# Peptides against a protein of PDB entry 5LHZ, part 28

Target 1, 78 residues: chain A of PDB entry 5LHZ
Amino acid sequence: QLLKSVFVKNVGWATQLTSGAVWVQFNDGSQLVVQAGVSSISYTSPNGQTTRYGENEKLPDYIKQKLQCLSSILLMFS

## One batch from the design tools (peptide; aimed at target 1 Q16)

Design b2_p22_7_s1 (made by RFdiffusion4, then SolubleMPNN; from b2_p22_7, 11 letters changed)
Fold by OpenDDE base, seed 5:
Structure b2_p22_7_s1 (fold): chain B 78 residues (1-78), chain A 22 residues (1-22)
Amino acid sequence: as target 1 above (78 residues)
Amino acid sequence: SDAELIQEIRALVAQLHEQQLQ
């Protein structure tokens, strides 16, 4: 279930799920999902390919950028 | 670092969930 959805200008939608996950749908069609208690993040590219990234993995720059964006977004949910 | 970034995100999400459960 969706708990809270926020429209973020020039970014997309950020949604907090009742499960504790945060789901971001970016304007470029990509998505990020971060679940509470899960050590990896999930990125879905615009073509629907999903990749999980753990802490010990090298992140593509565009992923870093989106995560930094997410960091800012998360501050708005509190 | 990449690890620190992921850790930061995870921590924020965890905090958000904790707030939800309160």
Scores: peptide ipSAE 0.729, ipTM 0.931, DockQ to the pose 0.780
OpenDDE base, seeds 1, 2, 3, 4: peptide ipSAE 0.727, 0.728, 0.726, 0.727; ipTM 0.930, 0.930, 0.930, 0.930

Design b2_p22_7_s2 (made by RFdiffusion4, then SolubleMPNN; from b2_p22_7, 11 letters changed)
Fold by OpenDDE base, seed 4:
Structure b2_p22_7_s2 (fold): chain B 78 residues (1-78), chain A 22 residues (1-22)
Amino acid sequence: as target 1 above (78 residues)
Amino acid sequence: SDKDLIQEIRKLVQELHEKNLS
C-alpha cells in the first residue's frame, strides 16, 4: 500500500510504501525500487526491462545518477 | 564507490522505514 507520495520537480514522483519500499518514477519513464532489508535495488528502464543490482556490482553511470537523485530525495523525507 | 552508494541508499531506506514504524 502507498504511504506517502511526493512530487519532485524535474524528477518525477517518489513514493513510500507501507512495506518499507521506496518507489521512484522518473520523468523519463524509468523507475527505481529499493526495499528495506533487501540487498539489491531494482531498476526498470523506460522500455520496461527490469534489472537488479547488488552492492558488489559495477553500476552504469545512468544508474548512479538516479541513485544519487534518490539519495537527495530520501534526505528530503528525513 | 558503487558499493558505498548502494549502502547509503539502503541505509536511508531502512532508517525511513524504521521511522515509519515508530
Scores: peptide ipSAE 0.741, ipTM 0.935, DockQ to the pose 0.781
OpenDDE base, seeds 1, 2, 3, 5: peptide ipSAE 0.740, 0.741, 0.740, 0.740; ipTM 0.935, 0.935, 0.935, 0.935

Design b2_p22_7_s3 (made by RFdiffusion4, then SolubleMPNN; from b2_p22_7, 11 letters changed)
Fold by OpenDDE base, seed 3:
Structure b2_p22_7_s3 (fold): chain B 78 residues (1-78), chain A 22 residues (1-22)
Amino acid sequence: as target 1 above (78 residues)
Amino acid sequence: SDKDLIQEIRELVAELHQKNLA
């Protein structure tokens, strides 16, 4: 269930879910999901492939860039 | 580091969730 959705200029949409997840839909068609209490993050590429990344894994640069963007969005929600 | 970044994001999301529950 959706709690709140916000439009982020030049990024896409960011949504808070009642489950505690934050769901970002980027303009390039990719998606990030970060769930409260879950140790891994979920990235879905534009082609629909989903990959989970844990804290001990090396991240692709494009994932790090999107996470940095998400950090800024989360500060906006507060 | 990559670990620090993921942990930062997870903490921010957890904090946001707690605020939503309050």
Scores: peptide ipSAE 0.719, ipTM 0.929, DockQ to the pose 0.790
OpenDDE base, seeds 1, 2, 4, 5: peptide ipSAE 0.719, 0.719, 0.719, 0.719; ipTM 0.928, 0.929, 0.929, 0.928

Design b2_p22_7_s4 (made by RFdiffusion4, then SolubleMPNN; from b2_p22_7, 11 letters changed)
Fold by OpenDDE base, seed 3:
Structure b2_p22_7_s4 (fold): chain B 78 residues (1-78), chain A 22 residues (1-22)
Amino acid sequence: as target 1 above (78 residues)
Amino acid sequence: SDKDLIEEIRKLVAELHEKNLK
């Protein structure tokens, strides 16, 4: 279930789920999902391919940028 | 580091979830 969604100017939509996940839908069509209690993050590219990244993996720069953006959004929810 | 970034995100999401449960 969706708990709440917020529109982030020039970024997209960020949604909190009752499950503890945060779901970001970026304007470029990509998505991030981070679930409380799960060690990996999920990235979906605009073409629909989903990749999971763990803590010990090297991140592409574009993923790092989106995670940094997500970090800022999460701080706003605080 | 990349690990630090993921850990930060996971920490923030966990904290947010805990807040929602209150």
Scores: peptide ipSAE 0.703, ipTM 0.924, DockQ to the pose 0.789
OpenDDE base, seeds 1, 2, 4, 5: peptide ipSAE 0.701, 0.702, 0.701, 0.701; ipTM 0.924, 0.924, 0.924, 0.924

Design b2_p22_8 (made by RFdiffusion4)
Pose (drawn by RFdiffusion4):
Structure b2_p22_8 (pose): chain A 78 residues (1-78), chain P 22 residues (1-22)
Amino acid sequence: as target 1 above (78 residues)
Amino acid sequence: HTLQHTQLEEVHERVETFLNNS
């Protein structure tokens, strides 16, 4: 289920899964899961609360920031 | 490794979809 986990200083951990998903554990206690075939993203706050967002929903600013950092992480993997 | 790298490209495109639609 898990592939190689990569540490990114000042951000946290990024991990690729066998399902084609990416799971990011940020240093602020939050988590983000995305999947290539799924039209939703999963965010978990530092307090353990999970919220799923759809592609057509206006996302909160901090979700977008984490998605931008994730985009940079995926870019560095090339 | 090629399949895993394609999957990461596809995830990247999915992430940009969320950023562009917001």

Design b2_p22_8_s1 (made by RFdiffusion4, then SolubleMPNN; from b2_p22_8, 13 letters changed)
Fold by OpenDDE base, seed 3:
Structure b2_p22_8_s1 (fold): chain B 78 residues (1-78), chain A 22 residues (1-22)
Amino acid sequence: as target 1 above (78 residues)
Amino acid sequence: SSQVQQQLQQVLEKVQSFLKNS
């Protein structure tokens, strides 16, 4: 279930779930899911392909940029 | 609730960890 959804100008929507996850739907059609208690993050490209990344894995720059954006968004939730 | 806020903080820390370690 959804706890809180926030519209972020020029980014998209960010939603906190009761599961402990945060789900971001970017304007470019990609999605990012980060969940408490789960060691990996989930990225879905605009074409619908989903990839999971581990904490010590080298991330593509575009993923890092989206995570940086998410970090900023999370500060808005508090 | 406290649990909700704790989980939000955990997500934040996880994101920051991913960025730090990548």
Scores: peptide ipSAE 0.683, ipTM 0.913, DockQ to the pose 0.799
OpenDDE base, seeds 1, 2, 4, 5: peptide ipSAE 0.682, 0.683, 0.682, 0.682; ipTM 0.913, 0.913, 0.913, 0.913

Design b2_p22_8_s2 (made by RFdiffusion4, then SolubleMPNN; from b2_p22_8, 15 letters changed)
Fold by OpenDDE base, seed 5:
Structure b2_p22_8_s2 (fold): chain B 78 residues (1-78), chain A 22 residues (1-22)
Amino acid sequence: as target 1 above (78 residues)
Amino acid sequence: SSQVQQQLQDVLKKVQSFLDSS
């Protein structure tokens, strides 16, 4: 279930799920899911390919950018 | 609720951890 969905100007949609996950749907069609209690994050490219990244893994710059964006969004949620 | 808020904080910490570790 969805707890809250927020439209973020120039970013997309950010949704908090009852599962403890935050799901961001970016304007470029990509998606990012970060869930409490799960050691990896999930990125879905605009073409629908999903990749999971673990901690300490070197991330592509575009992923880091999206995570930084998510960080800012989360600060807004709080 | 506070629990929901805590989950957000947990996600935030995770995101920050990923960024710091990369």
Scores: peptide ipSAE 0.667, ipTM 0.909, DockQ to the pose 0.847
OpenDDE base, seeds 1, 2, 3, 4: peptide ipSAE 0.666, 0.665, 0.664, 0.664; ipTM 0.909, 0.909, 0.909, 0.908

Design b2_p22_8_s3 (made by RFdiffusion4, then SolubleMPNN; from b2_p22_8, 14 letters changed; failed a check: near_copy:native)
Amino acid sequence: SQQVQEQLQRVLEKVQSFLEKS

Design b2_p22_8_s4 (made by RFdiffusion4, then SolubleMPNN; from b2_p22_8, 15 letters changed)
Fold by OpenDDE base, seed 1:
Structure b2_p22_8_s4 (fold): chain B 78 residues (1-78), chain A 22 residues (1-22)
Amino acid sequence: as target 1 above (78 residues)
Amino acid sequence: SAAQQQALQQVLQKVQSFLDSS
């Protein structure tokens, strides 16, 4: 279930889910899902390939950039 | 709700941890 969806200019849509997750749909067609209580994050590329990353794992730079965007978005939610 | 706000904070902390540890 969706709780709140926010349009972020030049980024995409960010949605808080009742599951405790935040779901970001980027303009490039990629997606991020980060959920409280889950040790990994989920990235889906524009072609639909999903990869999960664990904490302390070396992240591709483009993933880090997406996460940095998400961090900023989360600050907007509050 | 408070629980939902707490979840947001936990997500934020997780994201920041990922960024710090990468």
Scores: peptide ipSAE 0.706, ipTM 0.925, DockQ to the pose 0.839
OpenDDE base, seeds 2, 3, 4, 5: peptide ipSAE 0.706, 0.705, 0.705, 0.706; ipTM 0.925, 0.925, 0.925, 0.925

## One batch from the design tools (peptide; aimed at target 1 L59)

Design b2_p23_3 (made by RFdiffusion4)
Pose (drawn by RFdiffusion4):
Structure b2_p23_3 (pose): chain A 78 residues (1-78), chain P 23 residues (1-23)
Amino acid sequence: as target 1 above (78 residues)
Amino acid sequence: HETHQMEQLEQVHERVEHFLENS
């Protein structure tokens, strides 16, 4: 289920799953899960609360920031 | 296996950018 986990200083951990998903554990206690075939993203706050967002929903600013950092992480993997 | 994992990461990147463009 898990592949190699990569540590990114000042951000946190990024991990790729066998399902084609990416799970990011940020240093602020939040988590983000995305998957290539799924039209939703999963965010978990530092308090353990999970919220799923769809592609057609306006996302909160901090979700977008974490998605940008994730985009940079995926870019550095090439 | 590594090529397939990289293709999955590219697809995931495209999905992340899609969320950022739609917001």

Design b2_p23_3_s1 (made by RFdiffusion4, then SolubleMPNN; from b2_p23_3, 13 letters changed)
Fold by OpenDDE base, seed 5:
Parts: structure tokens; C-alpha cells; sequence
Structure b2_p23_3_s1 (fold): chain B 78 residues (1-78), chain A 23 residues (1-23)
């Protein structure tokens, strides 16, 4: 279930789920899911391929950029 | 509760920041 969905201009949609996860749907068709208590984050590319990244893993630059964006969004959620 | 939801949100933020810091 969805708790709150927020449209973020020039980014996409950010949603907090009842599970506590945050789900971002970017305008480029990609998605990020981050949840407390899970040691990895989930990225889904526009083609639908999902990749999980663990802590301390070197991230692709585009993932870092999206995480930075998510960080900013989360600050707005607060 | 709203408090729990906010705490979960904070935890997500911390995780994101951790990933960024460790990458």
C-alpha cells in the first residue's frame, strides 16, 4: 500500500510505502526502492531489469546521481 | 503510526546517505 506519493518536478514520483520503503519512479523510466532493514537497494532500469546493490559496492555514476536525488527528496518528505 | 513512518523515512535517508558515502 501507498502512504504518500509526491510528484517531484523534473524527477518523477516518490512514494512512501506502508512497508517503510521509499519507491522512486524517475522520468526516464527507471526506479529505485530503498527500505530500512534491507542491506541492499534496488534499481530497475527503464527496460525492466532489476539490480540490487549492496553496501560498500562501487555504484555506477548514474545510480549515485539518482541516490543523490533521492536524498534530496527524502529531506523534503521529512 | 505517523511516528513510525517518520522513523522509517529517516532510516531510509540514512541508508541512502550511507550508500553514497561508501561508494
Amino acid sequence: as target 1 above (78 residues)
Amino acid sequence: SSAQQQEQLKAVLEKVQSFLASS
Scores: peptide ipSAE 0.683, ipTM 0.915, DockQ to the pose 0.868
OpenDDE base, seeds 1, 2, 3, 4: peptide ipSAE 0.682, 0.682, 0.681, 0.682; ipTM 0.914, 0.914, 0.914, 0.914

Design b2_p23_3_s2 (made by RFdiffusion4, then SolubleMPNN; from b2_p23_3, 12 letters changed)
Fold by OpenDDE base, seed 4:
Structure b2_p23_3_s2 (fold): chain B 78 residues (1-78), chain A 23 residues (1-23)
Amino acid sequence: as target 1 above (78 residues)
Amino acid sequence: MEKERQEQLQKVLEKVQSFLDNS
C-alpha cells in the first residue's frame, strides 16, 4: 500500500509504502527498494534483473550513486 | 500516522547512510 509519492525532476518517482519501505523508480528504468527492518536493499536493473545487497558488502558504483540520490530524495519527503 | 511515517523515513535514511558508509 502506498502512502506518499513524489515526482523528482530528472530522477523519477519515489514512493513511501505502508510497509516502511521507500521505492524509487528511476528514469533509466531501474528501481530501488529500501525498507526499515530489512537487512538488505533491493535493486532492479532496467532489464528486470533484481539483486539484493547486504549492508557490509561492496556495492557497484552505480548502486552507490543511486543510494546517494535516494538520500537526497528523502530530504524532499518532509 | 504522520509521526510513524516520518519515523520510518528516518530509519530508511539511516539504513541508506549505513550502506554508503560500509560499502
Scores: peptide ipSAE 0.710, ipTM 0.923, DockQ to the pose 0.907
OpenDDE base, seeds 1, 2, 3, 5: peptide ipSAE 0.709, 0.710, 0.709, 0.709; ipTM 0.923, 0.923, 0.923, 0.923

Design b2_p23_3_s3 (made by RFdiffusion4, then SolubleMPNN; from b2_p23_3, 13 letters changed)
Fold by OpenDDE base, seed 4:
Structure b2_p23_3_s3 (fold): chain B 78 residues (1-78), chain A 23 residues (1-23)
Amino acid sequence: as target 1 above (78 residues)
Amino acid sequence: SEAERQKQLQAVLEKVQKFLESS
């Protein structure tokens, strides 16, 4: 279930789930799911392909950019 | 609760930051 959703101009929507996860739906059609206590993060590309990345794994730059964006978005939930 | 919600958000933030730092 959804707890809170925030609209981020020129980025997309970010939603906190009852599970504790944060789900970001980017305007480019990609998605990112991050949840504490889980060893990996989930990224879904615009074509629907989902990839999980582990901690300490070298991330593609575009993933890092989206994570940095998420960091900024999280401030909007405060 | 709201307090728990905020705590979870903080945990997510810390996880994201850790991923960025370790990449």
Scores: peptide ipSAE 0.714, ipTM 0.926, DockQ to the pose 0.851
OpenDDE base, seeds 1, 2, 3, 5: peptide ipSAE 0.713, 0.713, 0.713, 0.713; ipTM 0.926, 0.926, 0.926, 0.926

Design b2_p23_3_s4 (made by RFdiffusion4, then SolubleMPNN; from b2_p23_3, 13 letters changed)
Fold by OpenDDE base, seed 5:
Structure b2_p23_3_s4 (fold): chain B 78 residues (1-78), chain A 23 residues (1-23)
Amino acid sequence: as target 1 above (78 residues)
Amino acid sequence: SSAQQQQQLQQVLKKVQSFLESS
């Protein structure tokens, strides 16, 4: 279930889940899920295709940009 | 607890930062 959902202007919605995961729904229709204790992150494209990335894996620039955005959001959560 | 939730949030932050630095 959802703990807290925050609307971020020009970004989308960021939600902390009871699982400890953070779920971001971007305005472009894409999504990121990052969870403590899980070695990978999850990206879902606007068409619903989900890809998991490992820590040492080369990330597409657009995903890195979204992660950078998420980093900023997380600092606001705390 | 709220403390646990905050700790998990910090863990997520550290993970994101790690991904950004290692990619």
Scores: peptide ipSAE 0.687, ipTM 0.917, DockQ to the pose 0.852
OpenDDE base, seeds 1, 2, 3, 4: peptide ipSAE 0.687, 0.687, 0.686, 0.687; ipTM 0.916, 0.917, 0.916, 0.917

Design b2_p23_4 (made by RFdiffusion4)
Pose (drawn by RFdiffusion4):
Structure b2_p23_4 (pose): chain A 78 residues (1-78), chain P 23 residues (1-23)
Amino acid sequence: as target 1 above (78 residues)
Amino acid sequence: PETILPDTSLTLDIQDTRDHLPP
């Protein structure tokens, strides 16, 4: 289920799963899961609360920030 | 859907890799 986990200083851990998903554990206690075939993203706050967002929803600013950092992580993997 | 692009002001330093899920 789990592939190689990569540590990114000042950000946190990024991990790729066998399902084609990416799971990021940020240093602020939040988590983000995305998958290539799924039209939704999963965000978990530091307090353990999970919220799923769809592609057509306006996302909160901090979700977008984490998605940007994730985009940078995926970019560095090439 | 909104397009999310990489953060051009972010510098990434990749330091360690593991064969298991970190805590």

Design b2_p23_4_s1 (made by RFdiffusion4, then SolubleMPNN; from b2_p23_4, 10 letters changed)
Fold by OpenDDE base, seed 5:
Structure b2_p23_4_s1 (fold): chain B 78 residues (1-78), chain A 23 residues (1-23)
Amino acid sequence: as target 1 above (78 residues)
Amino acid sequence: PEIILPDESLKLEITEELDYLPE
């Protein structure tokens, strides 16, 4: 279930979930799910392929960039 | 409502300038 959704210009939509996770739907069609206290992340590519990355896994650069974007957004509202 | 904060492990170092505006 959803708590709140915000539109972020040049990025997409970010939604806080009742689970404590944040779901981002980027303009390029990709999606990212992260949660405080959980080091793993879920990334869905524009073609619908979903990959879960663990705590110590190396992330592709394009995912790191999206995480930096999300981190910056959340820091602004913390 | 619940305030969602980023986990320390998700706070990546910012290496590029971001162009976004929350609405």
Scores: peptide ipSAE 0.027, ipTM 0.508, DockQ to the pose 0.057
OpenDDE base, seeds 1, 2, 3, 4: peptide ipSAE 0.022, 0.021, 0.020, 0.022; ipTM 0.520, 0.471, 0.458, 0.471

Design b2_p23_4_s2 (made by RFdiffusion4, then SolubleMPNN; from b2_p23_4, 9 letters changed)
Fold by OpenDDE base, seed 1:
Structure b2_p23_4_s2 (fold): chain B 78 residues (1-78), chain A 23 residues (1-23)
Amino acid sequence: as target 1 above (78 residues)
Amino acid sequence: PEVILPDESLKLEITEEFDYLPP
């Protein structure tokens, strides 16, 4: 269930879920899900493949960039 | 509003915000 959605120009949509998770749907077709208190993130590539990354894993650069966008979005939901 | 991230190459602009009440 959704609480709030924001449209981010040239990025995509970010939605805060009732679960506390934030779901970002990027314009490139990829998706990112993060949740406060959870030490892992979920990334879905445009082809639909999902990968979960733990807190101690090295992230691909493209994921890091998306996380930077997310951090900015999270501040808006706080 | 525009949000400039630490990396100057990454800039965000929030253009729309919608609130949804759960059913």
Scores: peptide ipSAE 0.044, ipTM 0.545, DockQ to the pose 0.294
OpenDDE base, seeds 2, 3, 4, 5: peptide ipSAE 0.041, 0.042, 0.043, 0.043; ipTM 0.543, 0.544, 0.543, 0.542

Design b2_p23_4_s3 (made by RFdiffusion4, then SolubleMPNN; from b2_p23_4, 10 letters changed)
Fold by OpenDDE base, seed 3:
Structure b2_p23_4_s3 (fold): chain B 78 residues (1-78), chain A 23 residues (1-23)
Amino acid sequence: as target 1 above (78 residues)
Amino acid sequence: PEVILPDENLVLEITEEYDFLPP
């Protein structure tokens, strides 16, 4: 279930779920789901392909960039 | 505007788990 959504200029939408996870829907059509205390992240490409990455797994640079973007968004609301 | 309240340690945990710093 959705808790609250916020529009992020030049990024897309960020939504907090009742589970505590944060779901980002980027303007390029990709999606990212992260949650504190969960040792994995979920990335969905624009074509709908979903990949789950485990703790300390090497990430593609484009995934790291999106995670950094998410971190910046969260810092703005802290 | 609407505000999302992040978990207190979310940003830190993400950076530690995936070995990068936010910009």
Scores: peptide ipSAE 0.088, ipTM 0.597, DockQ to the pose 0.038
OpenDDE base, seeds 1, 2, 4, 5: peptide ipSAE 0.076, 0.073, 0.087, 0.083; ipTM 0.588, 0.586, 0.598, 0.591

Design b2_p23_4_s4 (made by RFdiffusion4, then SolubleMPNN; from b2_p23_4, 10 letters changed)
Fold by OpenDDE base, seed 4:
Formats: C-alpha cells, structure tokens, sequence
Structure b2_p23_4_s4 (fold): chain B 78 residues (1-78), chain A 23 residues (1-23)
C-alpha cells in the first residue's frame, strides 16, 4: 500500500510504501526500491529487467547516481 | 522545495506531494 508520493522535477515520482520502503519511478522508465534496514536494493531497468544488489556489491555508476537522488528523497520521507 | 544532493551541484526539486490514506 501507498502512504505518500512526491513528484520530483526532472527525476520522477517517489512513493513511500506502508512497508517503509521507498519506490522511485524515474522519468527514464527505470525504478528503484530501497528500504532502511534492508541490505539490498532493487533496480528495474527501463526494459523491465529487475536486479537486486547486496549491501557490499559493486554498483554501476548510473545506479549510484540514482541512489544519491533516492537518499535525498528518503530524508524527505523521514 | 529544493533539496541539495550529496553532489553540491546536483539538486532535487519537489513540486507536488500527495498523501494516501489506507482503505
């Protein structure tokens, strides 16, 4: 279930779920799901392919950039 | 409102906010 959604200019939509996770739907069609306390993140590419990354796993730069955006969004939801 | 990201040259601007009540 959804609790709160925000529209972020030039980024997309970010939604806080009842689970505590934050779901970002980027303008490029990609998606990112992150939840505090969970060691993994879920990234969905524009083509719909989903990849889960572990806490200590090396992330592609493009995902790191999206995470930086998401981290700021997370602060807004806190 | 504008939010400064980790990169000082990267900014976010939140333009709309919606709250959803559980059914």
Amino acid sequence: as target 1 above (78 residues)
Amino acid sequence: PEVILPDENLKLEITEEYDYLPP
Scores: peptide ipSAE 0.051, ipTM 0.552, DockQ to the pose 0.305
OpenDDE base, seeds 1, 2, 3, 5: peptide ipSAE 0.047, 0.047, 0.018, 0.051; ipTM 0.548, 0.552, 0.482, 0.550

Design b2_p23_5 (made by RFdiffusion4)
Pose (drawn by RFdiffusion4):
Structure b2_p23_5 (pose): chain A 78 residues (1-78), chain P 23 residues (1-23)
Amino acid sequence: as target 1 above (78 residues)
Amino acid sequence: DWNLTHAELVKERVEHFLHNSSN
């Protein structure tokens, strides 16, 4: 289920799963899961609360920031 | 190791979320 986990200083851990998903554990305690075939993203706050967002929903600013950092992480993997 | 083909598809999905939220 898990592939190689990569440490990114000042950000956290990024992990690719066998399902084609990416799971990011940020240093602030939050977590983000995305999948290539799924039209939703999963965010978990530092307090353990999980919220799923759809592609057509206006996302909160901090979700967008984490998605930007994730985009940069995926870019550096090339 | 990382599957780079899957990683590119995931990047495109991530960018799709950012684009739709900016409209």

Design b2_p23_5_s1 (made by RFdiffusion4, then SolubleMPNN; from b2_p23_5, 15 letters changed)
Fold by OpenDDE base, seed 2:
Structure b2_p23_5_s1 (fold): chain B 78 residues (1-78), chain A 23 residues (1-23)
Amino acid sequence: as target 1 above (78 residues)
Amino acid sequence: EINQEQAKKVLEKVQSFLESSAK
């Protein structure tokens, strides 16, 4: 279930689910899902391929960029 | 409205991922 959806200029949509997870739908068609208590994050590429990354795992630069963007969004939530 | 507590927890996770990711 959706709790709140926020449009972020030049980024896309950020949605907080009732579970506490944050779901970001980027303008490029990619998606990120991050939730506390889960040891991994989920990235979905524009073509629909989903990859999970664990903490301490070496991340592709484009993933780091998305995460940094998400960090900024979350600061807006607070 | 936004659940501030959960948002903060997610933020902390994201920051942890960024800091711990090997270069």
Scores: peptide ipSAE 0.611, ipTM 0.884, DockQ to the pose 0.821
OpenDDE base, seeds 1, 3, 4, 5: peptide ipSAE 0.610, 0.605, 0.518, 0.610; ipTM 0.885, 0.882, 0.848, 0.885

Design b2_p23_5_s2 (made by RFdiffusion4, then SolubleMPNN; from b2_p23_5, 17 letters changed)
Fold by OpenDDE base, seed 3:
Structure b2_p23_5_s2 (fold): chain B 78 residues (1-78), chain A 23 residues (1-23)
Amino acid sequence: as target 1 above (78 residues)
Amino acid sequence: SIDQQQLQQVLQKVQSFLEKSSL
């Protein structure tokens, strides 16, 4: 269930879920889900392919960029 | 609040991922 959804200019939508997750739907059609208490993050490409990344693996640059964006969004929410 | 606490946990996780990946 949704707690709050916020439109972010030039990014897309960011949603906080009751589960403890934050779900970002980017304008390019990709998605990012980060869940409190879960050791991996989830990225979904525009074509619907989902990839999980562990906490100790090196990330593709485009994933790093999206995570940096998410970090900035979260700071706005606090 | 619980919502704020969860948000901070997510932020901490994101920052940790970024820091570890940049090593």
Scores: peptide ipSAE 0.660, ipTM 0.896, DockQ to the pose 0.660
OpenDDE base, seeds 1, 2, 4, 5: peptide ipSAE 0.660, 0.658, 0.659, 0.659; ipTM 0.896, 0.895, 0.896, 0.896

Design b2_p23_5_s3 (made by RFdiffusion4, then SolubleMPNN; from b2_p23_5, 13 letters changed)
Fold by OpenDDE base, seed 4:
Structure b2_p23_5_s3 (fold): chain B 78 residues (1-78), chain A 23 residues (1-23)
Amino acid sequence: as target 1 above (78 residues)
Amino acid sequence: DIDLEQLQKVLEKVQSFLENSSK
C-alpha cells in the first residue's frame, strides 16, 4: 500500500510504501524496489523481467546507475 | 506522510549496495 508518492523530474515517480520499501518507477519503464531488512533489491526491466540482487553481488552498470539515482533522490528528501 | 526513519534505512542499504558491488 502507498504511503507517499513524489514526482521527480527527468526520473519518474518515487513512492514510499507502508511497508517502508521505496518503489521507483523510472521514465524508461523500469522499476526498482528497496526495503530495509531485506537482503536483496529488485529490479524490473522495461519488458517486465524482474531480477533480485544481493548486497555483495556484482551489479550491471545500468543497475548501479539506477541505484545512484535513487540515492540522490533519497538524499533530497532525508 | 513520509517515514524518515525508513527512508534513512533504505538510503543506507542503497549506499551499501553501491559500495559493495563491483564490475
Scores: peptide ipSAE 0.694, ipTM 0.912, DockQ to the pose 0.830
OpenDDE base, seeds 1, 2, 3, 5: peptide ipSAE 0.691, 0.693, 0.693, 0.692; ipTM 0.911, 0.911, 0.911, 0.911

Design b2_p23_5_s4 (made by RFdiffusion4, then SolubleMPNN; from b2_p23_5, 13 letters changed)
Fold by OpenDDE base, seed 5:
Structure b2_p23_5_s4 (fold): chain B 78 residues (1-78), chain A 23 residues (1-23)
Amino acid sequence: as target 1 above (78 residues)
Amino acid sequence: EWNLEQLQQVLKKVQSFLENSSK
């Protein structure tokens, strides 16, 4: 299931799954999963509640921040 | 090791979400 995991300072852990998805486990306990070919992204709050967001959906600021962080991570390893 | 092709696809998706989200 796990392809590779990397520790990202001041962020948490970023993992690429064999499915191609990227799974980020943030230090605040939240999680983000993004996968090619899937029209939505998945955010899990620290309490374990998961919400899926569509591409054209208005995103909460904290989600945008997480996505921007993920973007930066991906650029590091691209 | 990283699958760079898949990472690039995820990156494009993330960027799309950021660009298309209403402010």
Scores: peptide ipSAE 0.719, ipTM 0.921, DockQ to the pose 0.866
OpenDDE base, seeds 1, 2, 3, 4: peptide ipSAE 0.719, 0.718, 0.718, 0.719; ipTM 0.921, 0.920, 0.921, 0.920

Design b2_p23_6 (made by RFdiffusion4)
Pose (drawn by RFdiffusion4):
Structure b2_p23_6 (pose): chain A 78 residues (1-78), chain P 23 residues (1-23)
Amino acid sequence: as target 1 above (78 residues)
Amino acid sequence: SLDELLTHQREQVHEKVQHFLTS
């Protein structure tokens, strides 16, 4: 289920799954899961609360920041 | 190969992330 986990200083951990998903554990206690075939994203706050967002929903600013950092992480993997 | 598959999956996820950034 898990592939190589990569440490990115000042950000956290990024892990690719066998399902084609990416799971990021940020240093602030939050988590983010995305999947290539799924039209939703999963965010978990530092307090353990999970919220799923759809592609057509206006996302909160901090979700977009983490998505941007994730985009940069995926870019460095090339 | 396995490495080509994993790169392709990363590209697809990246495109999906960019799609969320435009929402």

